Peptides against a protein of PDB entry 6MBK. Designs and how they scored, part 60

Target 1, 240 residues: chain A of PDB entry 6MBK
Amino acid sequence: GFEMVNFKEEGFGLRATRDIKAEELFLWVPRKLLMTVESAKNSVLGPLYSQDRILQAMGNIALAFHLLCERASPNSFWQPYIQTLPSEYDTPLYFEEDEVRYLQSTQAIHDVFSQYKNTARQYAYFYKVIQTHPHANKLPLKDSFTYEDYRWAVSSVMTRQNQIPTEDGSRVTLALIPLWDMCNHTNGLITTGYNLEDDRCECVALQDFRAGEQIYIFYGTRSNAEFVIHSGFFFDNNSH

## One batch from the design tools (peptide; aimed at target 1 N60 Q122 Q161)

Design b2_p24_8_s4 (made by RFdiffusion4, then SolubleMPNN; from b2_p24_8, 10 letters changed)
Fold by OpenDDE base, seed 4:
Structure b2_p24_8_s4 (fold): chain B 240 residues (1-240), chain A 24 residues (1-24)
Amino acid sequence: as target 1 above (240 residues)
Amino acid sequence: SASLEEWLSKLFPISLDFTPITFP
């Protein structure tokens, strides 16, 4: 139904290989392929997660560390996906001095500084944790945990995290969604959701697409997919 | 490590016209 293509101006995206009708389910990603807080708990990070209150309380940080651990693991299932992630981001953590100076005249500066301070504090905290905590000894990032690493991971999660239901549907959790991240988006109706019965992320076509056309999706902002109830999809408001 | 194309092909029943992703 579709293929991965690098479009000249829009970058990596999906192209229809056949006609796709509006409201047709054309894309799905099962939970087992997602990088989630749960997969982090089940990874080499699990023992540390079970004993660190911040990792437990902040799913985005758990994902960031999960991402770093998997990146540092040659045999990681997600290596091919991780390699598709940008090396740098347009997040405030990557702003140049001139950009920051410009923002000093705006109300946005408070948020920028907050991100810098929070990220720096988190890094300092976890640097100590990684160096001293017994369950950190086996982490593949044990001897390679720089601020640049952390900045990258946090920014990756910040720009790509999605809210999905837990397996039992009782709560929401955070996930990075392979393939999903590679889709270009457009404005429109939300056509993405999570199917608990089949335990997968689902996307239905916004409109008709002809063979050869780029497929655009709408799932909210890139920083956080907004899953809504659409034809049985799970809905939860973005809370982060 | 497996290439993205190989990985995606294994996981998803899709055709891939994969080129290296470049970022500005």
Scores: peptide ipSAE 0.264, ipTM 0.683, DockQ to the pose 0.027
OpenDDE base, seeds 1, 2, 3, 5: peptide ipSAE 0.216, 0.236, 0.199, 0.257; ipTM 0.652, 0.643, 0.661, 0.699; seed 5 fails the geometry check

## One batch from the design tools (peptide; aimed at target 1 M58 I61 H230)

Design b2_p25_3 (made by RFdiffusion4)
Pose (drawn by RFdiffusion4):
Structure b2_p25_3 (pose): chain A 240 residues (1-240), chain P 25 residues (1-25)
Amino acid sequence: as target 1 above (240 residues)
Amino acid sequence: SEDDYIDDLIESSKHVFAHSARHLL
C-alpha cells in the first residue's frame, strides 16, 4: 500500500500506492523488529552495559551504541534497518559555526551548546572506555570508533526514537521502530499507538491519503526549537 | 573524582535528551 520516495522537502518518506482512508489501520510493526534498550542489553554490548553506569542510566545513549554495534556486525538481525537509515542529519551537531552564529542571543542557542558539549564529552568518555576497559575488548567498536560514528548514532536516535511500553505493560522503554519511522511529519493528532495484545506498533491514517500522496504522521506537540535541535528540521506553520 | 564526573555526564545527558523521544498512544 505504500512505496519509499525521495521527496525534496522532507527527504525519504512513504507514498500511498492506493487510497487510504482516515482512521484506516495501514501500518503495523511487531516488537521483534524493534531495536530497544532490552535488545541492547542482550546484544554484544551487554558486557559493557552491565559495567558502565552511564549506559544503565541513559537508554538513549544505550540505543546509540546498540545501533553502532549492530552496524559494525555483518550478520546483524537489524542490518536491513541500519542499511536504510540516513548517513547524515540536520541536527545542529552538523551545522557550520556560522550557521549556529545566526542563533546568537536567542532562547534556543543554549540547548545547541549543551547538545554539542554533551555529545563531545560522551564521545571522549566512551572512546577511552572502549580502548581500555576489558568489558569492551570484544566490542566491534574496538577496531574503529570515530566522532563521526557517534554523531551519526546519537543523531539517528534523537531524530527517530520512541517511548513504548515494556513487553509486560508495566514500564516504558525507548525504541527504534523500523519502517514506520520513515513517515514524515505534518500537523494533526497522534494516530500511532502500541497494541499490547498483538504486541505491535499500530498506525492509523491521520487523514485521507490518495494514491500518489505522501503519507504523513503527527510526531507530537513539539516546538520548532525542539524540532530543529532534536529532530533536525523546522516546521512551517507549526500550530504548537 | 571520576564518580562525580560520571554523575555530571548523566545529569547533562538527561538535560539534552529530555525532549528527544516521541510519544505514542

Design b2_p25_3_s1 (made by RFdiffusion4, then SolubleMPNN; from b2_p25_3, 9 letters changed)
Fold by OpenDDE base, seed 2:
Structure b2_p25_3_s1 (fold): chain B 240 residues (1-240), chain A 25 residues (1-25)
Amino acid sequence: as target 1 above (240 residues)
Amino acid sequence: SEEEEIEKLIEDSKKVFKHSARQLL
């Protein structure tokens, strides 16, 4: 098995509680445990989603609002997951002036500025929507929607969102995958798929892990700039 | 128009965000 552990510098991760062999199916997460665009539509956010163009067009923003609504709901099923999320991120939306200045010498700067600008514009839009839209009155965040909240939610989704199939496998949707997304990154191959027959995410071990070792996964091919922009870290052994 | 501004914001936002932070098979 495995357990959630708070690792120094890495934050929360998964630790093996027994020896796990390479390619062993050690972790699976049923769809019902995922935070998805569909679960957002089926939540208190559903009425607003059905009438807001941006929520409909941008599944990541739908997930961000879903995350905020669930965070503001003390009885949310996802509270245990939400409490494991960082309170702040090392992603561009949290960069200080000196970090931005450092990035001015890189190709990432345009994406950083775009992310800042777009996030600010999104917040301004949704602040107005939340204040004025009839369906927003039922949202638990109605009177507490700050930029800090929005920045956190967008950053949480940006660093954790995954493409998964819809239930019928006909389309792709976005999901946060609790427990699985606690695996920190290492170099290797993608070892997670979606089993449509059992309607679950399935993760096989990238390598042998001994009892007491941290379990890592490979997040996929990224440039160092993409890791900074989307994940908030550099990967020294990145071959790309 | 407000609608055009919304569509532009969607377009601008989609250019920056990747679909997946983590990739599945």
Scores: peptide ipSAE 0.532, ipTM 0.922, DockQ to the pose 0.783
OpenDDE base, seeds 1, 3, 4, 5: peptide ipSAE 0.454, 0.514, 0.524, 0.525; ipTM 0.883, 0.917, 0.920, 0.921; seed 5 fails the geometry check

Design b2_p25_3_s2 (made by RFdiffusion4, then SolubleMPNN; from b2_p25_3, 10 letters changed)
Fold by OpenDDE base, seed 2:
Structure b2_p25_3_s2 (fold): chain B 240 residues (1-240), chain A 25 residues (1-25)
Amino acid sequence: as target 1 above (240 residues)
Amino acid sequence: SMEKEIEELIEESKKVFKHSARQLL
């Protein structure tokens, strides 16, 4: 098995409680436990989603609002998951002036500025929507929607969103995958898939893990710039 | 128009964000 542990410098991660062999299916997460665009549509956000062009066009923003609504809901099923999320991120939306200046010498700067601009514009748009749209009145965030909230939610989704199949496998949707997304990154191969027959994410061990060792996964091929922009960290052993 | 501005914002926003922070098979 495994357990959630707060590791120094890495934050929350998973630790093996027994020896796990390479390629062993050690972790699975049923669809019903995922935060998805579909679960957002089926939540209190659903009525607004059905009438807002941006929410419909951008599943990541739909997930961000879903996350905010669930965070603001004390009885949310996802409270245990939400409480494990960082309160702040090392991603561009949290960069200080000096960090931005450092990035000016890199190819990432344009994406950083774009992210800032887009996020600010999105917030301004949705602030107005939340204040004026009839279907926003039922949202638990109605009177507490700040830029800090939005920045956090967008950053949470940006660092954790995954493409998964729809229930019928005909399309791709976006999901936050609780428990699984607690695995920190290491070099290797992708070891997680979606089992449509059992309707669950399935993760096999990248390598042998001994009892007491942290369980890592490979997030996929990224440049260091992409890691900074999307994950908030550099990967020293990145071959890309 | 507001509609045009929304579509532009969507387009610009989609260019920056990758589809997955973590990849599945």
Scores: peptide ipSAE 0.492, ipTM 0.916, DockQ to the pose 0.773
OpenDDE base, seeds 1, 3, 4, 5: peptide ipSAE 0.449, 0.449, 0.489, 0.488; ipTM 0.904, 0.905, 0.915, 0.915; seed 4 fails the geometry check

Design b2_p25_3_s3 (made by RFdiffusion4, then SolubleMPNN; from b2_p25_3, 11 letters changed)
Fold by OpenDDE base, seed 1:
Order: sequence, then structure tokens, then C-alpha cells
Structure b2_p25_3_s3 (fold): chain B 240 residues (1-240), chain A 25 residues (1-25)
Amino acid sequence: as target 1 above (240 residues)
Amino acid sequence: SMEKEIEELIESSKEVFRNAARKLL
């Protein structure tokens, strides 16, 4: 019912190939297709994850490294997804000199510098880990791990991470949701939830879409997106 | 100590993601 399209101003998005009605379940993504902390643990990163306290404590950083490892793996299942990700982001980590100069007149400058500094410190830590830790020897990052790599992965996770339930529904974990996160954003209600019975992320149409129209969704603040368990969908009327 | 460094890095990481969740511009 939809196809991937590269829109000029918005980059990749989804376009309806048929009429889609409001509230129609038009998109679902099984857990096995998600990039999760669990899939990171089950990947080549697993041994290092088991030995590094920061990776264990910070699921989002685990996702960032998972993303980097998969990007560096030509045969990765997620290559088609990774190739759709932006090469650059509008996060403070990518602010140019002119943007920073502008911010010097604002109170936001402190947050920008803090974020950059802290991210750089994390990179320095992990660079050393990758170079010295025995469980890092077989990682594709061993010979190529730059700050640019790290800030890209971190920014990818910051802008695309979602909270989903664990398989047993007892806890929440973090996930990148391929295909779903290709939908560009509009104001409205959150129409995405997680179906534990079928173990999949589900998205219903925010409105009617005609064949040929771009499909938009409201996903709130991406970095803090939380999906409703067993209740279908969460509805929030926020402007974005 | 390494323990203190790890704790500081964890806290800094939390800050990074909190700040990223906010619109700065």
C-alpha cells in the first residue's frame, strides 16, 4: 500500500500506492526487523557489550555502536535501512561555526558546548576501548572509528530511538524502527503502538491518504517516543 | 579511578541525550 520515495525537500518518505483510510493499519514492523539493544547484544558487539559498563548502562549508546557495526558490515540485514539514513543531522553535534556564533547570543550555547564536549569524551573513551579491549578485535570498528562515525551514530539514535516493550512486556527497551521511521512528520495524534501478541510495531493512518500522496505520521519527540502496550495507540495532540 | 570515570561518562551520556530531546533552535 506504500512505496519509498525520495522527496526533494524532505528526503526519503513513504507514498501511498492506494487509497488508505484513516485509522487503517497500513504499516507494521515485526520485532525481528527492529534494531534493538537485544539485537545489539546478539550481534558481533555482544561480547564487548557484556564487558563494558557504559554499553550496559546506556542502551542508546549500545544502539549507536550496533548501528556502526552493521553499517560497516556489507552483508548486514539492515543495510537497506541504513542506506536511507541521513549522512548528516541538524543536531548540535553538526552545528557549523556560523550557527555556533549565532548561538553565542543565546542561552542555548551552553547546552551545545556541553553536548559536544560530552560526546567527544565518550568517543575518546570508546576509541581506547576499541583499540585495547580483547572483545573488540573482531569488530569492524577496529581499524576505522572516527569522531565523525560516532557523532553520526549518536545523532541517528538521538533522532530515531523509540521505547518499545521487551518481548515479555515486563520492561521497556530502545529500538530503531526501520520503514516506519521513514514516514515524515506532521502535526497530529500518535497513531503508533506495539502489539505484544503479534510482537510487532503497528501504525494506523492519521488521516485519509489518496493514492500518490505522501504518508505523514506524528511521532512526537522522536528521542522520547513511547508506544502503548496492548491499548492500541497513544493519542497526543502536540504541535511540532 | 576507572570507576569514577565510568560513572562520569554515564552521567554525561544521559545529559547528551536529554539535551538532544530538547529543541535548542
Scores: peptide ipSAE 0.352, ipTM 0.814, DockQ to the pose 0.214
OpenDDE base, seeds 2, 3, 4, 5: peptide ipSAE 0.272, 0.375, 0.239, 0.318; ipTM 0.780, 0.837, 0.759, 0.803; seeds 2, 3 fail the geometry check

Design b2_p25_3_s4 (made by RFdiffusion4, then SolubleMPNN; from b2_p25_3, 9 letters changed)
Fold by OpenDDE base, seed 3:
Structure b2_p25_3_s4 (fold): chain B 240 residues (1-240), chain A 25 residues (1-25)
Amino acid sequence: as target 1 above (240 residues)
Amino acid sequence: SEQKEIDELIAESKKVFANSARQLL
């Protein structure tokens, strides 16, 4: 067992409520609980998705709009999950001038500028779409779509998106994995997979965790620059 | 054209987000 806890330095994370052994399946999340490109298509966003080339081409943007629509929907199934997401991020989209200057000495600066530029252009595009497209009239964000909303949603997806198989296993799609994505990062091996037979994400313990210890996972191999660009933080124990 | 601008925006945006996903087995 585990519980969600607000840790002083790391924010929200998962804490073991009992001893968990290495390789023990301690956490699973069925597909029906995931926010996916398919759930976006099946939501109020579906009609617009079916007519917008960017939403169709970019699953991460589809997820971002799905997050915005669900956040604006008081009765959304995902409200409890959305409320656990940070209100702001330390990602490049939130960087102040001094933070950008610090990165100017690194190769990451080009990706930072590209991310900022592309996000701004996407917002401008979708602002026009939301104002003019007939299928946007039913979106709960129709009269409230700011750059701050968009950068939050994009940053949420950027820091939390995962590749999972489609229901039939024929393709890969993108998903946000509630509860599981509360695990903070440590160095190690990937211990989360997708079980198609049971149609769920499955996470096994990276190591032994005692009752009361924080449960960490490994997000994958990243450079420090990639952590800044995609996760908004440096990891001191990063071996890469 | 608007279509070309959309295609360019998609291409440029995909490049930036290519490595942003968390990894699963």
Scores: peptide ipSAE 0.220, ipTM 0.805, DockQ to the pose 0.899
OpenDDE base, seeds 1, 2, 4, 5: peptide ipSAE 0.350, 0.442, 0.329, 0.309; ipTM 0.873, 0.905, 0.855, 0.846; seeds 1, 2, 4, 5 fail the geometry check

Design b2_p25_4 (made by RFdiffusion4)
Pose (drawn by RFdiffusion4):
Structure b2_p25_4 (pose): chain A 240 residues (1-240), chain P 25 residues (1-25)
Amino acid sequence: as target 1 above (240 residues)
Amino acid sequence: RREEMAKKLKADDSNNTPIPDAFPF
């Protein structure tokens, strides 16, 4: 019912190949396909996750390393997903100095500075950990772990991650949801939820989509400062 | 594109509010 298309404005997205009515359940993704903090713990990253206090406290950082470890693993279950991810992003981590300079004197620039400093600190910290700590000597990253790798990983996480209930429903966790996460954003209401009975992520159409029209979802009631800093885009006519 | 985003965000400063860090450290 859909195909991947490279749109000028949003980059790659989903386009309808048939008419899709509003409120139609048109997209579902089972839990097995998701990359989660739990799958990160049970992966080759597990030995380091158990020893490193930072990875235990910051599931978003855990997902970035999970993404990097699987990217460096030729036989990863998630290779189809990793190979279709973007190679670059428009998060401020990728901005030139003069592009950030336009934000001087604004409310938003402080968070740009924090994002930069936090990412650089994390890279330097984990570089040392990976190169020296025994619990990381079997990681794929020991051979090569560049700043570009880390910038890519955290940008992949921050522009795509989601909160889902745990398999039991009593807790929440952070996850990457393949296929569905290729939908771009438009104004509207959240129409994506997690179905605990079928154990899958389900998305109903936000609005009518005719064949040939791009399929959009509503990401959330975020400001443009949040969209730029954490999602890497500015949304014209953001009603929120 | 990134330059335009920065310019739009600066122009939209009347609506900018603090946001939490995505990856604090």

Design b2_p25_4_s1 (made by RFdiffusion4, then SolubleMPNN; from b2_p25_4, 10 letters changed)
Fold by OpenDDE base, seed 5:
Structure b2_p25_4_s1 (fold): chain B 240 residues (1-240), chain A 25 residues (1-25)
Amino acid sequence: as target 1 above (240 residues)
Amino acid sequence: RRREMAEKVAANQDKLVPIPDAFPF
């Protein structure tokens, strides 16, 4: 029904290989394909996760480390997905000096500096953890954990993390949704949900697409500038 | 592109979600 294509201006996206009708379920991603806090716990990161309070408390950081561990693992199931991720982001953590100077006249500068400080502190903390903690010895990033790696992982998660239900539907957890997040964004309605019965993320077409057309979806308020968690999943308490 | 994003950040400053400070020290 679709194929991954590298579009010149938009980067990777999905192109329809057949006609897709509005409201057609054209894409689904089973939980087993998602990078989740749970998959992080079940990975090589699991032993460290079980002993580090910050990893346990901050699902986004757990995902960032999961992403780094999987990236550093040649045989990772998620290698095809990770290879589609940008190498750099337009997030404030990647701003050049002139861009930061531009923000000095704005209130946003305080948030940017906060992000810089927090990210740097997190890196310094986890650098020490990785160097000293016994359960870090088996991590594929043990000898190659740079600030640039951490910045990339944090930015990847920040721009792509989604809230999804847990397997039992009792709670919300964080996930990266491969294939789904390859769709480029357009304005419209959220057409993504989670089917708990089939345990999969489901996306229905926002509009008719013809064979050969790029498939766009609406992620909600998605911006690298806004730092908003993507909510394709309707929970009563999902603060957008 | 990054400059355009900086401008967008500046224009949407009220929509920025702070990253939680994991380190209150």
Scores: peptide ipSAE 0.034, ipTM 0.478, DockQ to the pose 0.340
OpenDDE base, seeds 1, 2, 3, 4: peptide ipSAE 0.032, 0.022, 0.013, 0.085; ipTM 0.529, 0.412, 0.345, 0.710; seeds 2, 4 fail the geometry check

Design b2_p25_4_s2 (made by RFdiffusion4, then SolubleMPNN; from b2_p25_4, 9 letters changed)
Fold by OpenDDE base, seed 5:
Structure b2_p25_4_s2 (fold): chain B 240 residues (1-240), chain A 25 residues (1-25)
Amino acid sequence: as target 1 above (240 residues)
Amino acid sequence: KRKEMAKKLAENQSKNVPIPDGFPF
C-alpha cells in the first residue's frame, strides 16, 4: 500500500506503507476515475465542446475547462482529487518579474514568452466565448472566469496531463490520472502503462521501496528546462 | 523556490555555454 504525504522540498508525494518490490504492480487507476477529454465531452462542458473548434482541437484546453467546471461543482466526483492539486504552481506562468529576469539569458525564455502569449490569447478568446455562447450559460464558471482561474487550470493540466488510449484502443487521448500523478520524479525507466483488457492505468515499481520510503516514477526523458517550464521543478541529478 | 529554479536553470545553461577566453566570471 501507499499513502499521500507532504514532503518538505518535493511537496505532495506517495509513501510506501509496506515493502514494494521492483516490477510489482502496486498502483492501478480505472478509466472511470480519470479526468479525460471523453469525460469532458460527457460533462456540463459537452454542449460547448461540441460547438467550439478550439476545445475540439486542443485536448489540453478541454481538460483545463473540465477541471474548472468540476472545481466549481461542489458535488463533482473529482472533488477529492481536485482538493489535492496545488493552488499555485512553480511554473513560469507564476514567476514574478525578477524571477523571469533570471531566464533572460537562457534559451527557455523564448518558450516562456510563447507560453505567456498563448495562455493570454486563449484566456481572451474563451472569456468572450463564455460571455457570449449560449451553451456557456450552463457552466458553473459562467460568472467567475478569471485569468487566475485559467492560469491555474492550464498549469494543472500542463503539469499532469498524460496520453492514454481511447476506450476502443484506436486512438490516443489526454487524461489526468488521480493518485498516480502524486508520484514525484526520479531517473529510471517508464513503468506506467495502460491495460486495455482491464481498462486501467497500471504502474509497476521502478525499484524496491521499503515501508516509509517515497515512491518515485520516471516522467520520461526531459531536460531541466522542460521540467521547469512544464512541471515546475528542477531535478539536480538529471541524467538528460 | 521559483527564484532558485530560475537561477539553477540559468547556471546550468551557462555551464553548457563555452565561456569565451577572458570572460569575467
Scores: peptide ipSAE 0.400, ipTM 0.741, DockQ to the pose 0.175
OpenDDE base, seeds 1, 2, 3, 4: peptide ipSAE 0.384, 0.398, 0.384, 0.367; ipTM 0.731, 0.738, 0.732, 0.732

Design b2_p25_4_s3 (made by RFdiffusion4, then SolubleMPNN; from b2_p25_4, 9 letters changed)
Fold by OpenDDE base, seed 5:
Structure b2_p25_4_s3 (fold): chain B 240 residues (1-240), chain A 25 residues (1-25)
Amino acid sequence: as target 1 above (240 residues)
Amino acid sequence: RRKEMAEKIAANQSKNVPIPDGFPF
């Protein structure tokens, strides 16, 4: 198997507790353990979700609010996962003035400003929604919804969201994948997929790992740009 | 390191999830 370990420089990661062979299915995460748009709909957020057009249209924002609601819920099933998430991110939303100055000469500056502006607008919108909407009264974040909270949640989702199939396999949805996203990144091939028959995320080993070695996986192309989805899950009907 | 990170981000910008039209974003 494997165990979660806090590596000094890399933060949390997975370490092999036995020898794992290349192509061995060493990790699987059933749908029921994922934070999905569907789990957001089925949570305390569900009533608000059913009435807010933005939550319905933007699965990433739905996940961000789901993450905030679960973080604010001491008895949340996902507390162990949420506790492993970074408190801050290297995303443009966290850029200091010096970092922004480095980007001024680049095309990225426009995207940074756009992301910041959009996130601020989203926050302002949802702040008003949370304050005024009847279905927001039961949200655990009702009395504490800061820009910092929203920035964190958006950044968490942006850096960790994945596309997975719906239960019927007819569409794609967004998910945070606990335990799987704890694997640190390496260069290589994508070795993660979704098994619809067993309704689970599956990860096979990229290479041989010995007992005591850190397990690395390739997440595909990652960006710190706004709402980037990890390319980890491909299914045959990738009609994107 | 921060400069390198900013440069890395600038180089690795990928597709944003589209914001639906007509939202106050």
Scores: peptide ipSAE 0.024, ipTM 0.512, DockQ to the pose 0.235
OpenDDE base, seeds 1, 2, 3, 4: peptide ipSAE 0.021, 0.015, 0.018, 0.017; ipTM 0.428, 0.396, 0.446, 0.502; seeds 2, 3 fail the geometry check

Design b2_p25_4_s4 (made by RFdiffusion4, then SolubleMPNN; from b2_p25_4, 10 letters changed)
Fold by OpenDDE base, seed 5:
Structure b2_p25_4_s4 (fold): chain B 240 residues (1-240), chain A 25 residues (1-25)
Amino acid sequence: as target 1 above (240 residues)
Amino acid sequence: KRKEMAQKIAENQANNVPIPDAFPF
């Protein structure tokens, strides 16, 4: 059906290996393959999660720490996925000072400064937690937790987090969706959902794709500033 | 790429927001 390819300007994406028709269910990812808040709770992070109110309240931070723990674990089930993640991002957390200066007269500067402040505060808090909390001693990141690590994890989650239902369908939780999150953005409609009966994320084709074409999805209605701040790309043909 | 994106945002949005002299970290 498709293969992962490194495209020149867009980075990694999915390419069709056969003709795919519009509305065809071409990609599905079972819950067991997702990195979720639940999988974080069931991991080496679980004991700390159960004791830290911020991890419990902020699923995105729980995913960031889950990602860091799994990255530091050579035998992690998610190593193949983690290896596909960028080592750096083009989000403002990675901007140089001169690059940030271009935003000084924009509305975006407020969001950028908030992101800097929040990320720094979270890092400082969790640095202390990791150094002092008894349940942090078993974390593979115990003796290696830098701001760069945290920035990377936060950025990975920020650019890739999705809402999915809990196993019982009663609530919404956060997940990273391997393979699916390789799809790059185009204008259109949301074509991804969750099938609770089969317990899987499902993606139908936004349009016809021929063999050899890149498979795009619609990320949702966002401004280019929002795409830069939260996803690290500018979409020249943005209809919003 | 980052510079280009920042410039494109600046071209599309302007509201005269001051920026600190020092990079925060």
Scores: peptide ipSAE 0.359, ipTM 0.712, DockQ to the pose 0.263
OpenDDE base, seeds 1, 2, 3, 4: peptide ipSAE 0.041, 0.034, 0.034, 0.022; ipTM 0.462, 0.448, 0.507, 0.624

Design b2_p25_5 (made by RFdiffusion4)
Pose (drawn by RFdiffusion4):
Structure b2_p25_5 (pose): chain A 240 residues (1-240), chain P 25 residues (1-25)
Amino acid sequence: as target 1 above (240 residues)
Amino acid sequence: SFTEHVDTQNERLTELFEELDEEDE
C-alpha cells in the first residue's frame, strides 16, 4: 500500500499506492523488528553495558551504541534497517560555524551549545573506554570508532527514537521502529500507538491519503526549536 | 514537556560525568 520516495522537502518518505482512508490501520510493526534498550543489553554491547554507569543511566546513548555495534556487524539481524538509514542529518551537530552564528542572541542557541558539548564529551569519554577497558575489547568498535560515527549515531537516535511500553506494559523504554519511522511530519494528532495484545506498533491514517500522495504522521506537539535541535528540521506553520 | 525531559537527561548526564571525574581524582 505504499512505496519509498525521495521527496525534495522532507527527504525519503512513504507514498500511498492506493487510497487510504482516515483512521485506517495501514501500518504495523511487531516488537521483534524494533531496536530497544533491552536488545542493546542482550547484544555484543552487553558486557560494556553492564560495566558502564553512563550506558545504564542513558538509554538514548545505549541505543546509539547499539546502532553502531550492529552497523559494524556484517550479520546483524537489523542490517536491513541500518542500511536504509540516512548517512547524514540536519541536526545542529552538522551545521557550519556561520550557520550557528545566525542564532546568536536567541533562546535556542544555548541548547545548541549543550548538544555540541555533550556529544563531544561523550565521544571522547567512550573513545577512551573502548580503547582501554577490557569489557569493550570484543566490541566491533575497538577497530574503528570515529567522531563521525558517534555524531551519526546520536543524530540517528535523536531524530527517530520513541518511547514504548515494555513487553510487560509496566515500564517504558526507548526504541527505534523500522519502516514506520520513514513517515515524515505534518500538523495533526498522534495516530500511532502500541498494541500490547498483538505486541506491535500500529498507525492509523492521520487523514485521507489518495494514491500518489505522501503519507504523513504527526510527530508530536513540539516547538520549532525542538524540531530543529533534536529532529533536524524547521516546520513551517507549526501550530504548536 | 519534551524540553523538560531533555533538560532532565542533560542534568543527569552532567552529574554522572562529575561523579566519575571525582572518582578518577

Design b2_p25_5_s1 (made by RFdiffusion4, then SolubleMPNN; from b2_p25_5, 12 letters changed)
Fold by OpenDDE base, seed 2:
Structure b2_p25_5_s1 (fold): chain B 240 residues (1-240), chain A 25 residues (1-25)
Amino acid sequence: as target 1 above (240 residues)
Amino acid sequence: SFREEIEEQQRLLDELFEEEEEEEE
């Protein structure tokens, strides 16, 4: 019912290949296709995860490392998804000096600096871990772990992470959702959720789409505070 | 709460970083 299209200004998106009716379940992504903390544990990162307190405590960082490991793996199942990700983001970690200077007049500057500081510290910590920890030896990123890589991964997760239930529904976990990120985000067009019975993410159209129209997803209203609460990262522009 | 969880994670990070700094000295 849809195809991936590279839109010139918006990047990769989804276009309807047929008419989609309002209230139609047009897109679903089974759990097995998601990049999750669980899939990170079950990957080459698993042994390190089991011994690193930060990876265990911070699911978003675990996802960031999972993303980096999979990006560095040519045969990764998620390569098609990873290739759709932006090379850079509009997150505070990518702010130019002029943007930071502009923000100095705002209350957001403290959060921006905190994010810079924390991300730098995390990178320094994990750089050492990757160089010294025995379980890091098999990581495909061992010889290629730059701050740019880390910044990219953290920003990818920060902008794209979703909260989903665990398989047993007992708690929430974090996931990157292939195909999901390819929908441009527009308010009120599509409702999104997780169907625990079918163990999948689901998108239901709130309006009709004609064949050839771009499909937009609405994640609901997220404040910057909500992103901080949910991701542990400051993100000023949550329009993605 | 999610906020409390994040704050706990940040405290853990701070603790770990302090430990790393002490080991490097």
Scores: peptide ipSAE 0.040, ipTM 0.634, DockQ to the pose 0.417
OpenDDE base, seeds 1, 3, 4, 5: peptide ipSAE 0.033, 0.030, 0.028, 0.030; ipTM 0.634, 0.611, 0.602, 0.544

